# Peptides against a protein of PDB entry 2AZE, part 223

Target 1, 148 residues: chain A of PDB entry 2AZE
Amino acid sequence: AQECQNLEVERQRRLERIKQKQSQLQELILQQIAFKNLVQRNRHAEQQASRPPPPNSVIHLPFIIVNTSKKTVIDCSISNDKFEYLFNFDNTFEIHDDIEVLKRMGMACGLESGSCSAEDLKMARSLVPKALEPYVTEMAQGTVGGVF
Target 2, 101 residues: chain B of PDB entry 2AZE
Amino acid sequence: GRLEGLTQDLRQLQESEQQLDHLMNICTTQLRLLSEDTDSQRLAYVTCQDLRSIADPAEQMVMVIKAPPETQLQAVDSSENFQISLKSKQGPIDVFLCPEE

## One batch from the design tools (peptide; made by RFdiffusion4, then SolubleMPNN)

Design b1_p30_6_s3 (from b1_p30_6, 9 letters changed)
Fold by OpenDDE base, seed 4:
Structure b1_p30_6_s3 (fold): chain B 148 residues (1-148), chain C 101 residues (1-101), chain A 30 residues (1-30)
Amino acid sequence: as target 1 above (148 residues)
Amino acid sequence: as target 2 above (101 residues)
Amino acid sequence: SITTLTGTHTFTLKNEFGFSNLGGSFKYEK
């Protein structure tokens, strides 16, 4: 009885750890897909334009986005060495990291929400090593962890 | 029996975890390769058009923050207003507005 | 999606594989 109880505790511990690793892997996969898809898009666009975009027209990774209404009053203090910034907002603001921006751009093919079309899934699969393709499929179907 | 079942479950879970570890290693390896590829990094950018999908510059002010690794971002909700504090240890932080047009 | 936050939250920008990686989108709403 006690032995079984100990094993049950261990089982639960392992299940939780696996769940965490699944989450980590999914995020890593999404990052890879989004990154490669972004690069592919931009490469194609530059080829069509036969030149890179103007330097001031693009934002390279990594970055963070902060947005708020144009009506929002923002106070900003910057240290002389620009090591420190302080912003004060009098209304709602949003913060987005680069990964989330890419996801919203569709660079992750909707895989992040399991809302990818057949074509999206095909694209997603094409952007990962063969070993990761089955997991991408599971993500699209929402069946990750179904073996447990 | 129950003991045998649990033992088998643990073995299966161990195998599953090992598979996950393997897949994660593959994935991180690919990501490292991408991060080290100069051409990929050159092409790793978004445009203002892209940012419009996140926040329309016609209605929203969009700030872009480029900061060194390990920069601390602290967001605070006070009774009076909201605050964002950025503190870098490795170099200057660059903040600029995304042009409307 | 976007996570609505209250109180104080601290993030560390990690340049992992070229991403800032804050953990997604966050919102402070009045």
Scores: peptide ipSAE 0.613, ipTM 0.935, DockQ to the pose 0.907
Fold by OpenDDE base, seed 2:
Structure b1_p30_6_s3 (fold): chain B 148 residues (1-148), chain C 101 residues (1-101), chain A 30 residues (1-30)
Amino acid sequence: as target 1 above (148 residues)
Amino acid sequence: as target 2 above (101 residues)
Amino acid sequence: SITTLTGTHTFTLKNEFGFSNLGGSFKYEK
């Protein structure tokens, strides 16, 4: 029946939307955990040193990282007002956003890859509101989306 | 029947989506609060030592790009070279190297 | 993980909750 066909289309539409929202939620959770963990680390470090780090020694969010071999030849041109940059690379380069950097630093407690120790999971849970704790647990177990 | 089954499935999916929306609202609320907290933003930084753990500075050169929102980054793969173009509309772009220690 | 790209790709740098949010790590490989 036409009605059943319409409902099937709607079902697929909703399933796809839910899948997208699951991915978005996971990323938001990782951002929250990574950010809070970073702040906590730095606060502790500054307390231990009894001073903040020199301004030129730190990089505040947001930022982007570009890395390449030291052997790579890079040509750079900059506009007078610094509104435009042009880089030419003669070999492989990588681009990393700030969130990815934080993940690789371990700030997301390995949750992004489901590689959480018991201690990592405990830390991750402590950095989110109670309502998000069950979802964090599912992420650690790799069971998110298992219902669909 | 088929219609009843599909109807029930849609109801279950609706409940699942509502749960996700609720969790997302909680999460975005927390992120917004953190964004508005001056002390947290002051402490939201990494060091060159942190970056050394991402890309070995002994073999890799690391550039840091700080650009205003809505800056466009265009990466191009040509036959001979790769290219990165940065274009900002809101202000100057800051690019600097992470020194090797 | 890192995503290897070819051709032309354009990203818009954001400031959502203080993050750039490009979508992760990307690579152009010769």
Scores: peptide ipSAE 0.607, ipTM 0.935, DockQ to the pose 0.898
Fold by OpenDDE base, seed 1:
Structure b1_p30_6_s3 (fold): chain B 148 residues (1-148), chain C 101 residues (1-101), chain A 30 residues (1-30)
Amino acid sequence: as target 1 above (148 residues)
Amino acid sequence: as target 2 above (101 residues)
Amino acid sequence: SITTLTGTHTFTLKNEFGFSNLGGSFKYEK
């Protein structure tokens, strides 16, 4: 019946929406863990050094990076007010956002790839509210979404 | 019947989504608190040494882009070269190179 | 991971909870 067909379509719609929200939650968790871990690392480092690093030696969030070979020819045009930039590259380049940089630094404890050590998982759990710990465990095991 | 079964399935999915929303709210609350904490924001930085772990400056040039929110980055693949266009509406864009050492 | 792109792609630099959130790593390869 048409009524049942409509409900089946709605069921599929909701399943897809839930799947999308699961992905969003995972990313939010990774952001939280990475951020807290970064802050903790830097706090400890500054305590050991007994001073903060020079201002021009650090890059505060948010940021993105672009990398390319030193041999790449880059042409750059900048507007007078610096509101507009145009870069031309004659070879391969990469773009990385800040969260990806943090992940590659290990700030997310390898949770993003489900490759946490026991200590990494312990750290990850300690950096989230209690209610999120089960989800962190599921992420580490690669079993997220099993109950949906 | 089939209708009743589907209706029950939808109710169960609604409950599941509500649980998911709750977890998301907890997470976003924590992130918001962190974003509003001055000390946390002061410590939310990476070093050039960190960036070298992403791309070795011995072989790669690393460009850092600091831009206001809502800045658009357009990447274009042309037949001759690649382009990155940055357009800000809220202020100047800061671009600088990460030194090799 | 890194996503290889071709053609034109537009990103918006956000400040969601202090992150740019482009969506990860991307590259254009000659």
Scores: peptide ipSAE 0.609, ipTM 0.935, DockQ to the pose 0.919
Fold by OpenDDE base, seed 3:
Structure b1_p30_6_s3 (fold): chain B 148 residues (1-148), chain C 101 residues (1-101), chain A 30 residues (1-30)
Amino acid sequence: as target 1 above (148 residues)
Amino acid sequence: as target 2 above (101 residues)
Amino acid sequence: SITTLTGTHTFTLKNEFGFSNLGGSFKYEK
């Protein structure tokens, strides 16, 4: 019947929306873990050194990274007020956002790729509220969305 | 019948979505708290040593971009070269190489 | 994980919970 078909369309719509929200939640969890882990690392490091690092030696969030070969020729023009930059590259370059950098640093404990050791998973769980721990476990096991 | 089954499925999906929304609210609340905590923000930094894990400065140059919110980054691929354009609406942009380079 | 791009792509840098949130890593390759 037409009514059943309409409900089937709605069902599919809701399933897709849930899938999207699952992806969003996973990313938010990774951001939280990575951030807290970074802060924890730096706090410990500063305590061990008994001082904060020199201001010009650190890069605070948020940031973007652009990298290319040292052999790449780069032309740069900057507006007087520094509101506009123009870079020209003669070869391959990469752009990375801060979240991706943190993930590659291991700040997300390998959770983003499902490559968590027992110790990594323990750390990840410790960096989220209790209500999120089951979801972290599911992410590590690759069983997110098992209710479907 | 099929109608009753679909109706039940939709109710279950609604409950599942509500659970996800709840978890997302918990997560965003934590992130907001972190963004508002001065000490956490002070400690939210990476070093050039960290960036070597992304691109080794021995082989790669690493450029750091610090820009105000709503800054647009446009990347263009042409037959002649590649281009990155940065345009800020809220303030100056800071671009620099890793200090340890 | 890196996404290879071609043509023109525009990103808006945001400060969402203190992150830039471009969407990961991107590459232009000659």
Scores: peptide ipSAE 0.610, ipTM 0.936, DockQ to the pose 0.900

Design b1_p30_6_s4 (from b1_p30_6, 11 letters changed)
Fold by OpenDDE base, seed 3:
Structure b1_p30_6_s4 (fold): chain B 148 residues (1-148), chain C 101 residues (1-101), chain A 30 residues (1-30)
Amino acid sequence: as target 1 above (148 residues)
Amino acid sequence: as target 2 above (101 residues)
Amino acid sequence: SITTLTGTKTFTLKNEYLFSNLGGSFKLTK
């Protein structure tokens, strides 16, 4: 009886660990797709323009953004060496990391929400190694989360 | 019996986790390759137009933060105000506004 | 997908591989 109880505890622990790894894998896949899609977009754009964009017109990864109403009063203090910043806001603000920005740009092809069109799914599959394609398909269908 | 069933389940879960680990290794390998590819890094950028699609600068101010690894970002919600504190250990932090155009 | 924060939260920018890895979008509201 005690042995079976111990194994059931272990079973539950492993199930939870697998669930966590599934979430991590999904995020890694989205990162890969978003990054490759971004690079592809920019390569195409530069080819069409026959030139790279001006250096000060682009923001390279990694980055984060903060947005707030234009009416929000912001006080900022910066150390002399720029190692420390302090911002005070008098109203609501949002923080977004770079991958979230890319997702909202559509760089992950809507895969993050399982809202892929047929063309989006085709693009997503083309941006991952063959071994990951089945998982991409499952993500698009919302069928991930089961234990294989 | 119950013991045999549980033992078999654990073996199957182990195999499932190993398969998952394999897929994760494939994915992380791809990400490492991308991080080491000079051309990819050169093209790994967004524009202010991209950011405008996320937060319309007609209504929202958009601030961009580029910080070295291990930078600490502290967000504070107090009764008096909201605060963001940035503290870097490895170099200067770059902060700039996305212009409205 | 925005997570509303209350109190104090500290993030560490890992910059692992390609991205900042902050954890998504966050919001502070009064």
Scores: peptide ipSAE 0.429, ipTM 0.920, DockQ to the pose 0.905
Fold by OpenDDE base, seed 2:
Structure b1_p30_6_s4 (fold): chain B 148 residues (1-148), chain C 101 residues (1-101), chain A 30 residues (1-30)
Amino acid sequence: as target 1 above (148 residues)
Amino acid sequence: as target 2 above (101 residues)
Amino acid sequence: SITTLTGTKTFTLKNEYLFSNLGGSFKLTK
């Protein structure tokens, strides 16, 4: 029936929307975990060193990085007010945002890949509100969205 | 029948989405709280050593870009060259190299 | 993971909460 077909279309629309939101939530959770873990790490490190690092030795969030071979020729043009930059590269380069850097640093506890050790999972759970713990567990198991 | 089944499915999906929205609200609230916590912001940094774990400065140069919100980054892959264009609307862009240590 | 870009890709830095939110890692290769 036409009504059933309409509902099937709606069902699919809702499933796609839910899938999108699941992806967004997972990323937000990873951001929270990574951030808190980073802060925790740095707090501990500063306590051990009995001082904060020199101001110009650290990069605060937010940031992005660009990396390329040292052999890559880079031409840079900068506007007078530094509002505009233009970089020309003669070879391959990579761009990484800050959260990706943190993930690769292990700050997200491997949760982003579902490759958590028992200790990683324990840490991840400890860095989120209780209401999010079940979702963290699902992420670690790779079962998020399985009900849809 | 089929209609009843589909109707039930939609109700279940609605409930699932509502639960998801709730979790998202919790998460975004936490992120906002973190963004407003001065001590957390002070400690929200990486070092050049951290960046070396991503791209070894022994072989790679690492450029750090700090730009204000709404800055546009355009990456261009053309037959002629590769380009990154940065255009800020709200303030100056800071670019520096992560030194090799 | 890293995504290889072709042509022209434009990003807008959101800095919505804590991060730049580019969407991960990207690569331009010959």
Scores: peptide ipSAE 0.433, ipTM 0.920, DockQ to the pose 0.908
Fold by OpenDDE base, seed 4:
Structure b1_p30_6_s4 (fold): chain B 148 residues (1-148), chain C 101 residues (1-101), chain A 30 residues (1-30)
Amino acid sequence: as target 1 above (148 residues)
Amino acid sequence: as target 2 above (101 residues)
Amino acid sequence: SITTLTGTKTFTLKNEYLFSNLGGSFKLTK
C-alpha cells in the first residue's frame, strides 16, 4: 500500500512536469513558426519592392511595445546612462511582447489558439522540422493533452 | 494489480517525457540556428503598419522599447498612478515612439 | 488575450532565443 502511494505521488509529479514541458515546447514551436513566417513575409515583400524598407520604418526583434490612449499623460524619467527608465501613466496602458505581437499578426498561423484553417496548418507544418510536424498537428486539434 | 499498473504508467510517462525532451532539443536547435543566421535577423522586423493591427496610432500612442537581455520591467498599479520601471544591467535602453504617419 | 495586472509585477526580458519573452500581453486598468 505504501509502495503504491509512493508511486502515485511520483506519477503525479511526472505528470505535472510533462505538462510544464508541453507548455514550453508549444511556446517554442510557436516562436519558431512565427519567426520563420515573419522572415518569409518580409523577404517576399522586399523582393516585390526590390529594396529593403527604410531603416527608420522597421522595428527589429527583440522588442516590447507599450500602448495607451493619445490622451494619456505620460511622465518619463531617464537616467543619464539610459540604464533606467521610469514612466508614469495617468490612465490605462497595455504592454505587449514581440511574440504576442507576431501572434496577433497571424504569424503563428492561429496555432496558438488552435484555430487553424487547412492552409494555416499547412503553413505551420511547413515551417518546422519533420519531427515537430505531428506535434503541430496535435496543437491545431487541441489534442496534446490527450496523449498523456 | 495496482502496483503493476502504476509501474507501467511510470514507464510510459518516462517515455513520453523523453520524447518531449527530444522535441524540445530539436526546437531549441532550430531557434539557435535562426539566431545565428544573419539574413534571418535582418528580416526579423515588424513595421508600424503591423503595430497598427495591435494599436491604431490614430487613436493610440505606441511606444517601442528595445532593451538588452536581463532587463527588468516592473509594472505597478497603485492607487495613485500606473508605472513602468525599466532597469537594464547590460546596456542602455532605447525607447521611441512609432510615428503616426 | 490580455492579462489584467493588479498591484506590482516584475518581468525579466530574457531574450533567450529570439524574443523578449515577457509572457504575452498585459494591461493596467483603473
Scores: peptide ipSAE 0.433, ipTM 0.920, DockQ to the pose 0.907
Fold by OpenDDE base, seed 1:
Structure b1_p30_6_s4 (fold): chain B 148 residues (1-148), chain C 101 residues (1-101), chain A 30 residues (1-30)
Amino acid sequence: as target 1 above (148 residues)
Amino acid sequence: as target 2 above (101 residues)
Amino acid sequence: SITTLTGTKTFTLKNEYLFSNLGGSFKLTK
């Protein structure tokens, strides 16, 4: 019946929406873990040094980075008010956002790949509210994707 | 029958989505709290050494971009060259190089 | 994981929560 067909379409729509939200939640969890872990690391480091690092030696969130070979020729034009930049590269370059940088730094405890150690998993769990711990566990096991 | 079964399935999916939304709300709340915590924001930084671990300055140049919210970044792959265009509407963009040492 | 880009792609630095949120790593390669 047409009514059943309509509901089946709706079912599929909802399933897809749920999957999208699951992906978003995973990313948000990783952001939370990475951020808290970063802050914790830096706090400890500053305590050990007994003072903060020089201001010009650190980059605060948010940021992005662009990397390319040192041999790459880069032409740059900047508007007078610095509202606009134009870079021309004669070779391959990469763009990385800040969360990706933190992931590669290990700040997300390897959870992003679902292959973290037991200690990393313990750390990850400790950096989220209790309600999110089961989801973190599922991420570590690679079992996320089901319907609640 | 079939209609009743589908209706029940949709109700179950609705419940699942509500649970998911709840978890997302918890997570976003934590992120908001972090964004509002002055001490956390002060400590929310990476070093050039951290960036070197991502791209070794011995071989790679690392450019850091600090831009206001809603800044647009356009990456263009053309036959002539590669291009990055940055356009901000809220304020100046800061670009600097990560030192090799 | 790096996504290879071809042609033109426009990103928005949302800075919605704590991060720039570009979507990860991207690469333009000849």
Scores: peptide ipSAE 0.433, ipTM 0.920, DockQ to the pose 0.909

Design b1_p30_7_s1 (from b1_p30_7, 15 letters changed)
Fold by OpenDDE base, seed 2:
Structure b1_p30_7_s1 (fold): chain B 148 residues (1-148), chain C 101 residues (1-101), chain A 30 residues (1-30)
Amino acid sequence: as target 1 above (148 residues)
Amino acid sequence: as target 2 above (101 residues)
Amino acid sequence: MTYLKSSDLASLVGEYEFPLTKLKITVTTE
């Protein structure tokens, strides 16, 4: 029947929307964990050093990273107002955003790749509100999306 | 019947989406709190030592780009062209090089 | 704890070869 067909279309629409929101939520959780973990790490480090790091020795978020072989030749043109940059490389390069950097630093506790140890999971859970803890557990187990 | 089954499925999906929305709101709230906390923002940084764990300057050159929001980034990485173009609309762009230790 | 200071690439004008990495960068301004 036409009514059933319409509901099937709506069902598929909602499934896709839910999948998108699941991905968004997972990323938000990873960001929260990574940020809080980074802040905690740096706070502890500064306490141990009994001073904050020199201003020009650290890079505050947000930022992006560009890396290439140290043998790569780079030509750069900069506008006078520094509003425009143009980089030309003679070889391949990589771009990473700050969240990706934090993930690779382990700030997300390996939750993003399913390499979360028991201790990592404990840390991850401690960095989110209680309401998000079950979802963190699901992420660690790779069971997110099981409602479908 | 089929209609009843589909109707029930849609209700369950609606409940699932509402739960996701709720969790997302909680998460975004936490992120906003972090952004508003001066001490947290002061401590939200990485060092060159951190960056070496991502791309070792012994083998890789590492550039850090700090650009204002809404900055346009164009990147081409092909056999014929390797290029990055940055165009800011809100302010100057800062580019730093992480030195090798 | 010791920290490494970053070099501002935007402050460079002209051709420069970094002594340690031997990276050659040419920076021009409009």
Scores: peptide ipSAE 0.018, ipTM 0.820, DockQ to the pose 0.029
Fold by OpenDDE base, seed 5:
Structure b1_p30_7_s1 (fold): chain B 148 residues (1-148), chain C 101 residues (1-101), chain A 30 residues (1-30)
Amino acid sequence: as target 1 above (148 residues)
Amino acid sequence: as target 2 above (101 residues)
Amino acid sequence: MTYLKSSDLASLVGEYEFPLTKLKITVTTE
């Protein structure tokens, strides 16, 4: 009885670890898809335009976005070497990383919410190695969470 | 019996975890390759138009932060102030605003 | 986390890392 109880505890521990790794894997997949999709989009756009966009008109990854109301007053202090910044806001602000931006742009094909069309899913699958395609399919169907 | 069942479950879970580890390694490798590919990095950009689709500059001030790895960002929410502090270890930080148009 | 709202920072106190930026953020409140 005690042995069985110990094994049950171990079982729960392993299940939790697997769940965590599943979450991590999903995020890694989304990052890969979003990044590759972005690159593909821009490559195609530049080919159509026959030239790259002006350097100062684009923002290369990685980056962070901070947004707040235009009415928000912001005080900023910058060190001489630009190693340190201090921003003081008189109201709320939001912080977004580049992956979040890409997701909102649709670069993850709606896979992040399981809301992708057949074409979106096809695109998503095309942007990952073959070994990951089944997992992408499961993500799209919302069936991830089970144990292999 | 119960013991045999639990033992089998643990073996199956071990196999599942190994599969996950393998898939994660594949993903990590792909991301690394992307980060090391010069052409991919050249094309890894968004435009101001893209950012407008996320946050309307007509209503929101959008600030872009370009910081090197290992930069620390401290966000503070207190009754007296809202604050963001940036401290870089490897190089200068660039901050700029996205125009409305 | 990939998204933070300052109005909710009190419930989000902790350390986070942005995957691609490798920016480590510390959320604190008073």
Scores: peptide ipSAE 0.070, ipTM 0.854, DockQ to the pose 0.900
Fold by OpenDDE base, seed 4:
Structure b1_p30_7_s1 (fold): chain B 148 residues (1-148), chain C 101 residues (1-101), chain A 30 residues (1-30)
Amino acid sequence: as target 1 above (148 residues)
Amino acid sequence: as target 2 above (101 residues)
Amino acid sequence: MTYLKSSDLASLVGEYEFPLTKLKITVTTE
């Protein structure tokens, strides 16, 4: 009885750990897909334009975005060496990392929300190693946990 | 009975976790390779048009922050103020605004 | 977490790291 109880506790511990790792893996997959898809998009665009975009018209990864209403008053202080910044806002702000930007651009093919068309899913699968394809499919179906 | 079932479950879970670890290793490796590929890095960019899909510069002030890895960002929400503090340990931080088109 | 809104900071107090940028974010509220 006690042995069974101990094993049940261990089972729950392992299940939770697996769940955490699943989340981590999903995020890694999304990052890979988004990144590769971005590169592919830009490569195609540059080929069509027969040249790279103007240097000052693009933002290379990595980056983060901070946005707020244009009505927001922002006070900024910067250290002389530019190692430190301090921003004070009088209203709400939003922070986005580059991956979040890519997701909202659709670079993750809607996989992050399970909103994949057939073509989106095909694209997503094509952007990951073979070993990851089943998991991508599972993510798209919203049935994560069925394979593992 | 129950003991055997639990033992089998644990073995299956262990196998599943090992599979996850393997897949994570594959994915991490792929990401590393991408980060080391010069051509990929050259093409890893977004445009102002892309950012407009996130926050329209006509309505929002969009600030781009280029910071070295391991930069610390403190975001504060208080009754008196909203604050972002950036502290880099590896180099200067660049902040700029996306121009309005 | 890759998206933060200041209005939600109180409920999101903690430390976060952006996966690719490795930017470490500490969310605090006074």
Scores: peptide ipSAE 0.081, ipTM 0.857, DockQ to the pose 0.895
Fold by OpenDDE base, seed 3:
Structure b1_p30_7_s1 (fold): chain B 148 residues (1-148), chain C 101 residues (1-101), chain A 30 residues (1-30)
Amino acid sequence: as target 1 above (148 residues)
Amino acid sequence: as target 2 above (101 residues)
Amino acid sequence: MTYLKSSDLASLVGEYEFPLTKLKITVTTE
């Protein structure tokens, strides 16, 4: 009885750990797809234009974004060596990392939000190693973790 | 019996976790290779047009922060303060707006 | 966490790390 209870506790612990790893894996897959898709897009665009974009017109990863209303008053203080910044706002703001930006751009093919068309799924599958394709399919179908 | 069933479940869960670990290692390897590839680094960029698609430039101001790894970002929300503090340990921080704004 | 809204900071107090930028975010409130 006590032995069974101990094993049940361990079972629950492992199930929770697996659930967490599934979430982490999904995020890693989305990052991979988004990044590769971005690179592919830009490569194609540069080929079509027969030139790279102007240096001051692009933002290379990694980066983060801070956005707020245009009506928000912002005071900024910068250290002499630019190692420290201080921003004071008079209203709410948002912070986004680069991956979030890529997702909102559609670089993850809508896989993150359940808005993955057949064409999107085809693209997503093409951007991952073969071993990950079944998992991408499961993500699109919402069947990840169905065996647990 | 119950004991045998639980024992079997634990073995199956172990195998499932190992499979997940394997897939995660594949993903991590791919991401590392991408980060180390010079051509990929060169092409890993967004434009101001891209940023306009995520935040309406008519309504929102967008700041871009380029900071070295291990930079600390402290965000504060209080009745008196809305604040972001950036402290870098490895180099200078660049903050800018899109030129087209 | 990849998305933070200052209006929700009170409920998001803690430490976060952006996966690619390696920025460590500390969320605090008064």
Scores: peptide ipSAE 0.124, ipTM 0.852, DockQ to the pose 0.863

